# Peptides against a protein of PDB entry 4Y8H: the designs that were tried, part 16

Target 1, 222 residues: chain A of PDB entry 4Y8H
Amino acid sequence: TTIVGVKFNNGVVIAADTRSTQGPIVADKNCAKLHRISPKIWCAGAGTAADTEAVTQLIGSNIELHSLYTSREPRVVSALQMLKQHLFKYQGHIGAYLIVAGVDPTGSHLFSIHAHGSTDVGYYLSLGSGSLAAMAVLESHWKQDLTKEEAIKLASDAIQAGIWNDLGSGSNVDVCVMEIGKDAEYLRNYLTPNVREEKQKSYKFPRGTTAVLKESIVNICD

## One batch from the design tools (peptide; made by RFdiffusion4, then SolubleMPNN)

Design b1_p11_7_s3 (from b1_p11_7, 9 letters changed)
Fold by OpenDDE base, seed 3:
Structure b1_p11_7_s3 (fold): chain B 222 residues (1-222), chain A 11 residues (1-11)
Amino acid sequence: as target 1 above (222 residues)
Amino acid sequence: DALAARLSMRT
């Protein structure tokens, strides 16, 4: 997995690759690693696929209830706190590594969370097996005061570094853009750089290509 | 073990 987050002048972008693996096997070529916690708070997940999905759904449900109870729009720091307390309770046994980002009434935010419940803050972040490939791009090209378009480009280039250089990453780039004062833009398959060409040969033979040479009926019952 | 295989699925 390669997941990234990048802050820009008026918001935050997160991006992910779309490969799922089971050891050396590609389990899914086009999985979704971007999860909605609330309308304007999204996360990217690395680690155990079931744990990333389940923990984000659980916190998303509790954030909705909390929002209704407080009569306030959800805050990214509330989601961060709920996630880290839950993960810490399970002592890293829930294999969720998350980049959490969003916009709320206090502004734009970008955080990371590790499975043991530690949290980091930054203007750009990467996680997963492709995180070093992504970080090489981020460290080379990140600057202050990025535009929305520059941040999307930087995030997508960082994910592509994972796609091309990390065995655990592959296929497509998904993006979610959260800009202050706007709805979140979820860009599923924003880039699809690995479309396979049409196969040169078909191995669908006509019926009867393999002739029946002999038939025998054997009684195998007593 | 199908459960172990599902639990081992990584993003």
Scores: peptide ipSAE 0.252, ipTM 0.752, DockQ to the pose 0.228; fails the geometry check
Fold by OpenDDE base, seed 5:
Structure b1_p11_7_s3 (fold): chain B 222 residues (1-222), chain A 11 residues (1-11)
Amino acid sequence: as target 1 above (222 residues)
Amino acid sequence: DALAARLSMRT
């Protein structure tokens, strides 16, 4: 997996690749790794696919209840705190590594969470097996005061570095843009750089293509 | 087991 987050002047973008693996096997070529916690709070997940999905749904449900109870819009820091406390309770046995981002009444936010419940903050972050490939791009091209378009490009270029160089990453780029004062823009398959051309040949041959070279009948009762 | 298969899937 390669997941990234990048802050820009008026919000935050997260992006992910779309490969799922089972050891050396590509299990899913177009999985979704971007999860909605609330309308304006999204996360990208690396690690165990079931754990990333389940933990984000659990916290998403609790954030909705908390929002209703408090009569307040959900905050990214509330989601962060709930996620880290949950993950810490399970001592890293819930294999969720998350980039959590969003916009709320306090502004735009970008955080990362590790399975043991540690959290980081930054203007750009990467996680997953492709994180070093992504970080090489981020460190080379990140600057202050990115535009929305520059941040989407930087995030997508960083994911592509994972797609091309990390065995655990592949296929497509998914993006979610969370801009202050706007609805979240979920761009499923924003880039599809691995579309295979039509197969030039078929391996379906007519019956009889392979000649019978020899036939023998053996009595197994002698 | 579908759960075991999902638990083995890594992203």
Scores: peptide ipSAE 0.278, ipTM 0.801, DockQ to the pose 0.217; fails the geometry check
Fold by OpenDDE base, seed 2:
Structure b1_p11_7_s3 (fold): chain B 222 residues (1-222), chain A 11 residues (1-11)
Amino acid sequence: as target 1 above (222 residues)
Amino acid sequence: DALAARLSMRT
């Protein structure tokens, strides 16, 4: 997995690749790694696919209840706190590594969370097996006061670095843009750089293409 | 085992 978050002048963008793996096997070529916690708070997940999905849904449900109870729009720091406390409770046995981002009445926010419940803050972040490939791009091209378009490009370039250089990452780029004063913009398959060409030949042969050279019947009953 | 496969699936 390669997941990234990038703050820009008026919001935050997160992006992810779309490969899931089972050891050396590609399990899904187009999985969704961006999860909605609330309308304006999204996260990207790395680690165990089931854990990232389940924990984000659980916290999303609790955030909705909390929002209704408090009569307030959900805050990214509330989601962060709920996630980290939950993950810490399970001592890293919930294999979720998250980039949490969003906009709320206090502004735009970007955080990361590790499976043991530690949290980081930054203007740009990467997680997953492709995080070093992504971080090389981020460190090279990040600047202060990014525009929305520059941040989307930077995030997508960082994900592509994971797609091309990390075995655990691949296929497509998903993006979610959270801008202050706007609805979240979820861009599923924002880039699809790995569309396979049509097969040039059919591999279906008629019966008898492989000649039977010899037949023998062996009795194997004791 | 489908459960083992789900638990081993990584993003």
Scores: peptide ipSAE 0.268, ipTM 0.780, DockQ to the pose 0.219; fails the geometry check
Fold by OpenDDE base, seed 1:
Structure b1_p11_7_s3 (fold): chain B 222 residues (1-222), chain A 11 residues (1-11)
Amino acid sequence: as target 1 above (222 residues)
Amino acid sequence: DALAARLSMRT
């Protein structure tokens, strides 16, 4: 997996690749790794696919209840705190590594969370097996005061570095853009750089193409 | 086992 987050002048973008693996096997070529916690708070998940999905759904549900109870829009720091406390309670046994990002009444935010409940903050972040490939791109091209378009490009270029160089990453680029004062823009398959050409021939041969060379009947009863 | 397969899938 390669997941990234990049802050820009008026918001935050997260992006992910779409490969799921089971050891050396590609389990899914086009899985979704971007999860909605709330309308304006999204996360990208690396690690165990079931754990990333389940923990983000659980916290998403609790964030909705908390929002209703407090009569306030959900905050990224509330999601961060709930996630880290939950993950810490399970001592890293929930294999979720998350980039959490969003916009709320306090502004735009970008955080990462590890399975043991540690958290980081930054203007750009990467996680997963492709994180070093992504970080090489981020460190080379990140600057202050990125535009929305520059941040989407930087994030997608960083994911592509994972797609091309990390065995655990592949297929497509998914993007979610969270801009202050706007709805979140989820761009499923924003880039599809691995579309295979149409197969030139069919291997469906007519019946009888393989000749029978010999037949024998053997009695197996004494 | 579908559960085992799902638990072993990594993103």
Scores: peptide ipSAE 0.266, ipTM 0.777, DockQ to the pose 0.218; fails the geometry check

Design b1_p11_7_s4 (from b1_p11_7, 8 letters changed)
Fold by OpenDDE base, seed 5:
Structure b1_p11_7_s4 (fold): chain B 222 residues (1-222), chain A 11 residues (1-11)
Amino acid sequence: as target 1 above (222 residues)
Amino acid sequence: DEEARRRAMRT
């Protein structure tokens, strides 16, 4: 997995690759790694796919209840705190590594969470097996005061570094843009750089193409 | 099963 978050002048963007793996096997070529916690708070998940999905749904549900109870829009720091406390309780056994981002009445926010419940803050972040490939791009091209378009490009370029260089990453780029004063823009398959061309040949040969070289009948009764 | 956990779907 390669997941990234990038702050820009009026919001935050998160992006992810779309490969899921089971050891050496590509399990899903186009999985969704961007999860909605609330309408304006999204996360990207790396680690165990079931754990990232389940923990974000659990916290998303509790954030909705909390929002209704308090008569307040959900805050990214509330989601962060709930996620980290939950993950810490399970001592890293819930294999969720998250980039949490969003906009709320206090502004735009970008955080990361590790499975043991530690949290980081930054203007740009990467997680997953492709995180170093992504970070090489981020460190080379990040600047202060990015525009929305520059941040989307930087995030997508960083995900592509994971797609091309990390075995755990691949296929497509998903993006979610959270701009202050706007609805969240979820861009599923924003880039599809791995569309395979039409197969030049068929491996469906006519019956009898492979000759039978030898036949033997063996009695299997003792 | 630990082998099943090692082969769990990962993102």
Scores: peptide ipSAE 0.276, ipTM 0.767, DockQ to the pose 0.243; fails the geometry check
Fold by OpenDDE base, seed 4:
Structure b1_p11_7_s4 (fold): chain B 222 residues (1-222), chain A 11 residues (1-11)
Amino acid sequence: as target 1 above (222 residues)
Amino acid sequence: DEEARRRAMRT
């Protein structure tokens, strides 16, 4: 997995690749790694797919209840606190590594969370097996006062670095843009750089193309 | 189980 977050002048963008794996197997070529905690608070998940989905749904539910109870829009720091306390309670056994981002009445926010419940803050962040490939791009091209378009490009370029260089990352780029004063913009398959070309040859052969060389029936009952 | 975790779908 490669996941990134980038702050820009009026909000935050998160992005992810779309590969899921089971050891050496590509399990899903186009999985969704961007999860909605609330309408304006989204996260990107790396680690165990079930844990990232389940923990974000659980905290999303609790954030909704908290929002109703407090009569306030959800805050990214509230989601961060709930996530980290939950993950810490399970001592890293919940395999969720999250970039949490959003906009709320206090502004735009970008955080990361590790499975043991540690949290980081930054203007740009990367997690997952492709995080170093992504970070190389981020460190090379990040600047202060990014525009929305520059931040989307930077995030997408960082995800592509994971797609091309990390075995755990691949296929497409998903993006979610959270701008102050706007609805969140979820851009599923924002980039699809791995569309397979049409095969030059059909591999449908007539029946009998492969000759049967030998047949043997073995009784396995003693 | 580490083997179960290796077989778990990872993102």
Scores: peptide ipSAE 0.301, ipTM 0.788, DockQ to the pose 0.256; fails the geometry check
Fold by OpenDDE base, seed 3:
Structure b1_p11_7_s4 (fold): chain B 222 residues (1-222), chain A 11 residues (1-11)
Amino acid sequence: as target 1 above (222 residues)
Amino acid sequence: DEEARRRAMRT
């Protein structure tokens, strides 16, 4: 997995690749790694796919209840605190590594969370097996006061570095843009750079290509 | 258990 987050002048962008693996096997070529916690708070997940999805759904449900109880829009720091306390309780046995980002009445925010419940803050972040490939791009091209378009490009270029260089990453780029004063923009398959060409030959032969040499009916009951 | 954990879908 390669996941990234990048802050820009008026918001935050997160992006992810779309490969899932089971050891050396590609399990899914186009999985979704961006999860909605609330309308304006999204996360990207690395680690165990079931754990990243389940923990974000659990916290998303509790954030909705908290928002209703307080009559307030959800805050990114509230989601961060709920996630880290839950993950810490399970001592890293829940294999979720998250980049959490969003906009709320206090501004735009970007955080990371590790499975044991530690948290980091930054203007740009990367996690997953492709994180070093992504970070090489981020460290080379990040600057202060990025525009929305520059941040989307930077995040997409960083994910592509993971797609091309990390065995655990591949296929497509998903993006979610969270800008202050706007709805979140979820861009599923924003880039599809790995469309497979048509196969040179079909192996669907006509029925009867392999001759039946012998048929026998055997009674298996005595 | 470790073999089952290794077979878990990872992202």
Scores: peptide ipSAE 0.283, ipTM 0.773, DockQ to the pose 0.259; fails the geometry check
Fold by OpenDDE base, seed 1:
Structure b1_p11_7_s4 (fold): chain B 222 residues (1-222), chain A 11 residues (1-11)
Amino acid sequence: as target 1 above (222 residues)
Amino acid sequence: DEEARRRAMRT
C-alpha cells in the first residue's frame, strides 16, 4: 500500500493506491483505501484491510453520536484521539495504519496514526510499504503554500511512485480533497494508468474443437 | 498463526 496526505493553502488532500494483497497474491486490483469518518473527515488505511475498515467505521459511528450530542461539527482531533486510544488499548493487534485528514471549524488538519497508537503531525505524510517511494517524491517537490491543483498533482505523483516501485502497491490512484468551506470531493480512480488494452484474440474456441478420441462405459456394480 | 496473518488481505 501507498497512502499519502498533503496540506494545501485552503485544505488537505489524501490519496491512495488500489492494490490489496494476500502474501504474494493480488487479492483485489481496485480496492478502496479511502474511508469516510464523517462528511469532511476522511482517512487512508494501510495494514490489515478488515482492521482499517472496521476501526474507521467504529470511530465514524462514535464521531456521529458525539457530533449530535455536542451539537458541533466533527473535529479531526476528536477522531484522532478516539482512534489513538482504541488502537493503543489493543497494543498493535489491530493492524491499522492511518492517515487521517479533514476540515472542521478549527481549520484543515493532517495526521498519521500507527497500530500501537502513536500519532504524527505534518504538512505531508506517507504510510504503507510504498511510503519511502512516495516520500522521495514528496521531499523533492513539496513546498509551502501549495494550491489545490499542485497538492492533488503532488499526492498523485507520490502514489504513482508507490504503484511503480512498491510490490504492495498498484493499479489506480484514488483521491479525496477536503477544502475549507466546501464539501469533500472523493475522486475514485482519479488516475487509471494500468488499464490493459483489449486482447487482440479470444482463446474461446468453438464447442467441438477438441475431438473425443475414445469413450468407455464401466459398470461399478458387482 | 503468522502464516494466516501474512495471508490476510492487506492494503
Scores: peptide ipSAE 0.297, ipTM 0.794, DockQ to the pose 0.270; fails the geometry check

Design b1_p11_8_s1 (from b1_p11_8, 4 letters changed)
Fold by OpenDDE base, seed 2:
Structure b1_p11_8_s1 (fold): chain B 222 residues (1-222), chain A 11 residues (1-11)
Amino acid sequence: as target 1 above (222 residues)
Amino acid sequence: PEVVTGGRGPS
């Protein structure tokens, strides 16, 4: 997995690749690693697919209830705290590594969470097996005061570095843009750089292509 | 078999 988050002048963008794996096997070529916690708070997940999905759904549900109870829009720091405390309680047994981002009445936010419940804050972050490939791009091209378009490009370039260089990453780039004063923009398959060309050959042969050289009937009853 | 790493399958 390669997941990234990048803050820009008026919001935050997160992005992810779309490969799922089971050891050396590609389980899914076009999975979704971006999870909606609330309308304006999204999360990118690395680690155990079931855990990332389940924990974000659980916290998303509780954030909705909290929002209704407090009569306030959900805050990214509330989601962060709830996720952190939940993951810490399970001592890393919930294999979720998350980049949590969003916009709320206090502004735009970008955080990361590790499975043991530690958290980080930054203007740009990467997680997953492709994180170093992504970080090489981020460290080379990140600057202060990014525009939305620059941030989307930087995030997508960082994900592509994971797609090309990390075995655990592949296929497509998903993006979610969370800009202050706007609805979140979920861009499923924002880039599809690995579309396979039409197969040149068919491996379906007519019956009888492989000649039957000999037949025998064996009775297996005594 | 190893656990699935990554994200949810497309709906």
Scores: peptide ipSAE 0.452, ipTM 0.893, DockQ to the pose 0.050
Fold by OpenDDE base, seed 3:
Order: C-alpha cells, then sequence, then structure tokens
Structure b1_p11_8_s1 (fold): chain B 222 residues (1-222), chain A 11 residues (1-11)
C-alpha cells in the first residue's frame, strides 16, 4: 500500500493506490483504500484491509452520533482521538495504519495514526509499504502554500512512485480533496495508468482440436 | 491463510 496526505492553502488532499494483496498474490487490482469517516473527514488506510474498514466505520458511526449530540459539525481532532484511543486499547492487534484528513469549522487538518495508537501531524505524510517511495517525491517537490491543483499533482505523483516501485502497491490512484467551504471531492480512479492492452492472441480453439484417441471406463471397486 | 492487505473491494 501507498497512502499520502498533502495540505494545500485552502484544504487537504489524500490519495491511495488500489492494490490489495495476500502475501505474493494480488487479491484485488482495484480496491478502495479511502474511507469516509464523515462527509468532510476522510482517511486512507494501510495494513489489514478488514481492520482499516471496520475501525473507520466504527469511528464514523460514533462521530455521527457525537455530531448529533453536540449539534456541531464533526472535527478531525475528535475522529483522531477516538481512533487512537480505540487502537491503543487493542495494543496494535488491530492492524490499521491511517492518514486522517479533513476540514471542519476550525480549518483543515492532516494527521497519521499507527496501529499502537501513536499519532503524528504534518503538512505532508505517507504510510504503507510504498511510503518511502512516496516520501522521496514529497520531500523533493513539496513547498509551502501549494494550490489545490499542485497538491493533487504532488499527491498523485507520490502514489505513482509507490505504484511503480513498491510490490505492495499498484494499479490506480484514488484521490479525495477536502477544501474549506466545499463538499469533499472523492475522485475514484483519478489516474488509471495500468490499463492492459488487448491480448494479441486468443487460445480459444474449436472443439475437437485435440482428438480423443481412446476412452476407457475402469471400475475401481473389486 | 494470509491476511489481506489493502482496502475494500469495489463490488
Amino acid sequence: as target 1 above (222 residues)
Amino acid sequence: PEVVTGGRGPS
């Protein structure tokens, strides 16, 4: 997995690759690693697919209830706190590594969470097996006061570095843009750089191409 | 049985 987050002048963008794996096997070529916690709070997940999905759904449900109870729009720091407390309680046995981002009445936010419940802050972050490939791009091209378009480009380039260089990452780039004063923009398959061309040859032969020379029925019962 | 890493399936 390669997941990234990048802050820009008026919001935050997160992005992810779309490969799922079971050891050396590609389980899914086009999975979704971006999860909605609330309308304007999204996260990207690395680690155990079931855990990332389940924990984000659980916290998403509790954030909705909390928002209704407080009559306030949900805050990214509230989601962060709920996630980290839950993960810490399970001592890293829930294999969720998350980049959490969003916009709320206090502004735009970008955080990361590890499975043991530690949290980090930054203007740009990467996690997953492709994180170093992504970080090489981020460290080379990140600057202060990015535009929305520059941040999307930077995030997508960082994910592509994971796609091309990390075995655990692949296929497509998903993006979610959270801009202050706007709805979140979920861009499923924002880039599809790995479309397979049509196969040059078909091996679908006519029936009877291989002749049956002999048939025998053997009774195995004595 | 190896653990699935990644994200949710599209369908």
Scores: peptide ipSAE 0.446, ipTM 0.892, DockQ to the pose 0.049
Fold by OpenDDE base, seed 1:
Structure b1_p11_8_s1 (fold): chain B 222 residues (1-222), chain A 11 residues (1-11)
Amino acid sequence: as target 1 above (222 residues)
Amino acid sequence: PEVVTGGRGPS
C-alpha cells in the first residue's frame, strides 16, 4: 500500500493506490483504501484491510452520534482521539495504519495513526509499504502554500512512485479532496495508468484443434 | 492463511 496526505492553502488532499495483496498474490487490482469517517473527514488505510475498514466504520458511527449529541459538526481531532484510544486499547493487534484528514469548523487537518495508537502531525505524510517511495517525491517537491491543483498533483505523483516501485502497491490512484467551505470531492480512479492494451488474439480455438493421438481404457478395480 | 492487506472491494 501507498497512502499519502498533503495539506494545501485551503484544505487537505489524501490519496491511495488500489492494490490489495495476500503475501505475494494480488488479491484485488482495484480496491478502495479511502474511507469516509464523516462527510468532511476521510482517511486512507494501510495494513489489514478488514481492520482499516472496521475501525473507520466504528469510529465513523460514534462520530455521527457525537455530532448529533453535541449539535456540532464532527472534528478531525475527535476522530483522531477516538481512533488512537481504540487502537491503543488493542495494543497493535488491530492492524490499522491511517492517514486521517479533513475539514471542520476549526480548519483543515492532517494526521497519521499507527496500530499501537501513536499519532503524528504534518503538512505531508505517507504510510504503507510504498511510503518511502512516496516520501522521496514529497520531500523533493513539497512547498508551503500549495494550491489545490498542486497538492493533487503532488499527492498523485507520490502514489505513482509507490505504484511503480513498491510490490505492495499498484494499479490506480484514488484521491479525496477536502476543501474548506466545500463538500468533500472523492475522485475514484483519478488516474488509471495501468490499463492493459487490447489482447491481440483470442485463445478460443475450434473444438478438435488438438488431435487425440491415443485412447485407452484401464480397469482399476481388482 | 495470509491476511489481506489494502482496502475494500469496489461494491
Scores: peptide ipSAE 0.441, ipTM 0.888, DockQ to the pose 0.050
Fold by OpenDDE base, seed 5:
Structure b1_p11_8_s1 (fold): chain B 222 residues (1-222), chain A 11 residues (1-11)
Amino acid sequence: as target 1 above (222 residues)
Amino acid sequence: PEVVTGGRGPS
């Protein structure tokens, strides 16, 4: 997996690759690693697919209840706190590594969470097996005061670095843009750089293509 | 069996 988050002047973007793996096997070529916690709070997940989905749904449900109870829009820091406390309780046995981002009445936010419940903050972040490939791009091209378009490009370039260089990453780039004062923009398959051309040949030959050259009957019983 | 890493299906 390669997941990234990038803050820009008026919001935050997260992006992910779309490869799922089971050891050396590609299990899914076009999975979705971006999860909605609330309408304007999204998460990118790495690690155990079931855990990332389940934990984000659980916290998403609790955030909705909390929002109704408090009569307030959900805050990214509330989601962060709930996620980290839950993950910490399970001592890293819930294999969720998350980039949590969003917009709320306090502004735009970008955080990461590790399975043991530690959290980080930054203007740009990467996680997953492709995180170093992504970070090489981020460190080379990140600047202060990115535009929305520059941030989407930077995030997508960082994901592509994972797609091309990390065995655990592949296929497509998914993006979610959370801009202050706007609805979240989920861009499923924003880039599809691995569309295969039509196969040039088929190995489905007609029956009888291989001639029988010799036949022999051998008794194998004593 | 090995754990599946990544995310949910395309839905």
Scores: peptide ipSAE 0.398, ipTM 0.880, DockQ to the pose 0.051

Design b1_p11_8_s2 (from b1_p11_8, 4 letters changed)
Fold by OpenDDE base, seed 2:
Structure b1_p11_8_s2 (fold): chain B 222 residues (1-222), chain A 11 residues (1-11)
Amino acid sequence: as target 1 above (222 residues)
Amino acid sequence: GEVVGGGRGPS
């Protein structure tokens, strides 16, 4: 997995690749690693697929209840706190590594969470097996005062670095843009750089292509 | 085996 987050002048963008794996097997070529916690708070997940989905759904549900109870828009720091406390309680056995981002009445936010419950803050972050490939791009091209378009490009370039250089990453780029004063913009398959061309040949053969050399009827009863 | 690289199932 390669997941990234990048802050820009008026919001935050997160992005992810779309490969899932089971050991050496590609389990899904086009999975969705961006999860909605609330309308304006999204996260990208790395690690165990079931755990990332389950924990984000759980916290998303609790955030909704909290929002209704307090009559307030959900805050990213509330989601962060709930996630980290939950993960810490399970001592890293929930294999979720998350980049959490969003906009709320206090502004735009970008955080990361590890499975044991530690958290980080930054203007740009990467996680997953492709994180170093992504970070190489981020460190080379990140600057202050990014525009929305520059941040989307930077995030997508960082994900592509994972796609090309990390075995655990592949296929497509998903993006979610959270800008202050706007609805979240979820861009499923924002880039599809690995569309395969039409196969030139087929391995379908007519019946009888393989000759029957011998036939015998065997009684299996004594 | 464990599926790595979180992906939502259909629906």
Scores: peptide ipSAE 0.395, ipTM 0.856, DockQ to the pose 0.048
Fold by OpenDDE base, seed 5:
Structure b1_p11_8_s2 (fold): chain B 222 residues (1-222), chain A 11 residues (1-11)
Amino acid sequence: as target 1 above (222 residues)
Amino acid sequence: GEVVGGGRGPS
């Protein structure tokens, strides 16, 4: 997996690749690793697929209840706190590594969470097996005061670095843009750089292509 | 083994 988050002047963008694996096997070529916690709070997940989905749904549900109870828009820090406390409780056994981002009445936010419940904050972040490939791009091209378009470009380039260089990453780039004062923009398969051309050859031959020239029956019983 | 790096199914 390669997941990234990048803050820009008026919001935050997260992005992910679309490969899932089981050991050396590509399990899914076009999975969705961006999860909605609330309408304006999204999460990118790495690690155990079931855990990332389940934990984000659980916290998403509790955030909705909290929002209704308090009559307030959900805050990214609330989601962060709930996630980290839950993950800490399970001592890293829930294999969820998350980049949590969003916009709320206090502004735009970008955080990361590790399975043991530690959290980080930054203007740009990467996680997953492709995180170093992504970070190489981020460190080379990140600047202060990014526009939305620049941030999307940077995030997608960072994901592509994972796609091309990390065995655990592949296929497509998904993006979610969370801009202050706007609805979240979920861009499923924003880039599809691995569309294969039509196969030139077929290995399906007619029955009888290879003729039986000789047959012999050998008894191997005593 | 467990599925790693996944999420929801393909669209």
Scores: peptide ipSAE 0.400, ipTM 0.873, DockQ to the pose 0.049
Fold by OpenDDE base, seed 3:
Structure b1_p11_8_s2 (fold): chain B 222 residues (1-222), chain A 11 residues (1-11)
Amino acid sequence: as target 1 above (222 residues)
Amino acid sequence: GEVVGGGRGPS
């Protein structure tokens, strides 16, 4: 997995690759690693797929209830706190590594969470097996006061570094843009750089292409 | 075995 987050002048963008694996096997070529916690708070997940999905759904449900109870739009720091407390409670046995981002009445936010419940803050972050490939791009090209378009490009370039250089990452780039004063923009398959061309040959031959040389009938009963 | 990365199925 390669997941990234990048802050820009008026919001935050997160992005992810779309490969899932089971050991050496590609389990899904086009999975979705971006999860909605609330309408304007999204996260990207690395680690155990079931755990990342389940924990984000649980916290998403609790954030909705909290928002209704308080009559307030949910805050990214509230989601962060709920996630880290839950993960810490389970002492790293829930294999969720998350980049959490969003916009709320206090502004735009970008955080990361590890499975044991530690949290980090930054203007740009990467996690997953492709994180070093992504970080090489981020460290080379990040600057202050990025525009929305520059941030999307930087995030997508960082994900592509994971796609091309990390065995655990592959296929497509998903993006979610959270800009202050706007609805979140979820861009499923924002880039699809691995579309395979039509196969030149089929190995589906007519029946009878392989000759029957001998036939025998075997009685399987005594 | 364990699926690593992502795998959100249809809701």
Scores: peptide ipSAE 0.396, ipTM 0.859, DockQ to the pose 0.047
Fold by OpenDDE base, seed 1:
Structure b1_p11_8_s2 (fold): chain B 222 residues (1-222), chain A 11 residues (1-11)
Amino acid sequence: as target 1 above (222 residues)
Amino acid sequence: GEVVGGGRGPS
C-alpha cells in the first residue's frame, strides 16, 4: 500500500493506490483504500484490510453519535483521538495504519496514526510499504502554499511512485479532496495508469473448428 | 491468508 496526505492553502488531499495483496498474490487490483469517517473527514488505510475498514466504520459511527450529542460538526481531532485510543487499547493487534484528514469548523487537518496508537501531524505524510517511494516525491516537490491542483498532483505523483516502485502497491490512484467551505470530493480512480492493452488474439474458436474424426457410443451399464 | 492493504471489499 501507498497512502499519502498533503495539505494545501485551503484544505487537504489524501490519496491511495488500489492494490490488495495476500502474500505474493494480488487479491484485488482495484480496491478502495479511502474511507469516509464523516462527510468531511476521510482517511486512507494501510495494513490489514479488515482492520482498516472495521476501525474506520466504528469511529465513523461514534463520530456521528458524538456530533448529534454535541450539536456540533465532527472534528478531525475527535476522530483522531477516538482512533488512537481504540488502537492503543489493542496494543497494535489491530493492524490499522491511517492517514486521517479533513475539514471542520476549526480548519483543515492532516494526521497519521500507527497501529499501536501513536499519532503524527504534518503538512505531508505517507504510510504503507510504498511510503518511502512516496516520501521521496513529497520531499522533493512539497512547498508551502500549495494550491488545490498542485496538492492533487503532488499526492498523485507520490502514489504513482509507490505504484511503480513498491510491490505492495499498484493499479490506480484514488484521491479525496477536502476543501474548507466545500463538500468533500471523492475521486475514485483519478488516475488509471495500468490499463492493459487489448489482447491480440482470442482462443475462443467457432464451434466446429476441430473436426470430429470418429464417434462411438458405448453402453457402460452391465 | 490475511488481506493486506485492502479497502472496502472486492472491486
Scores: peptide ipSAE 0.394, ipTM 0.863, DockQ to the pose 0.051

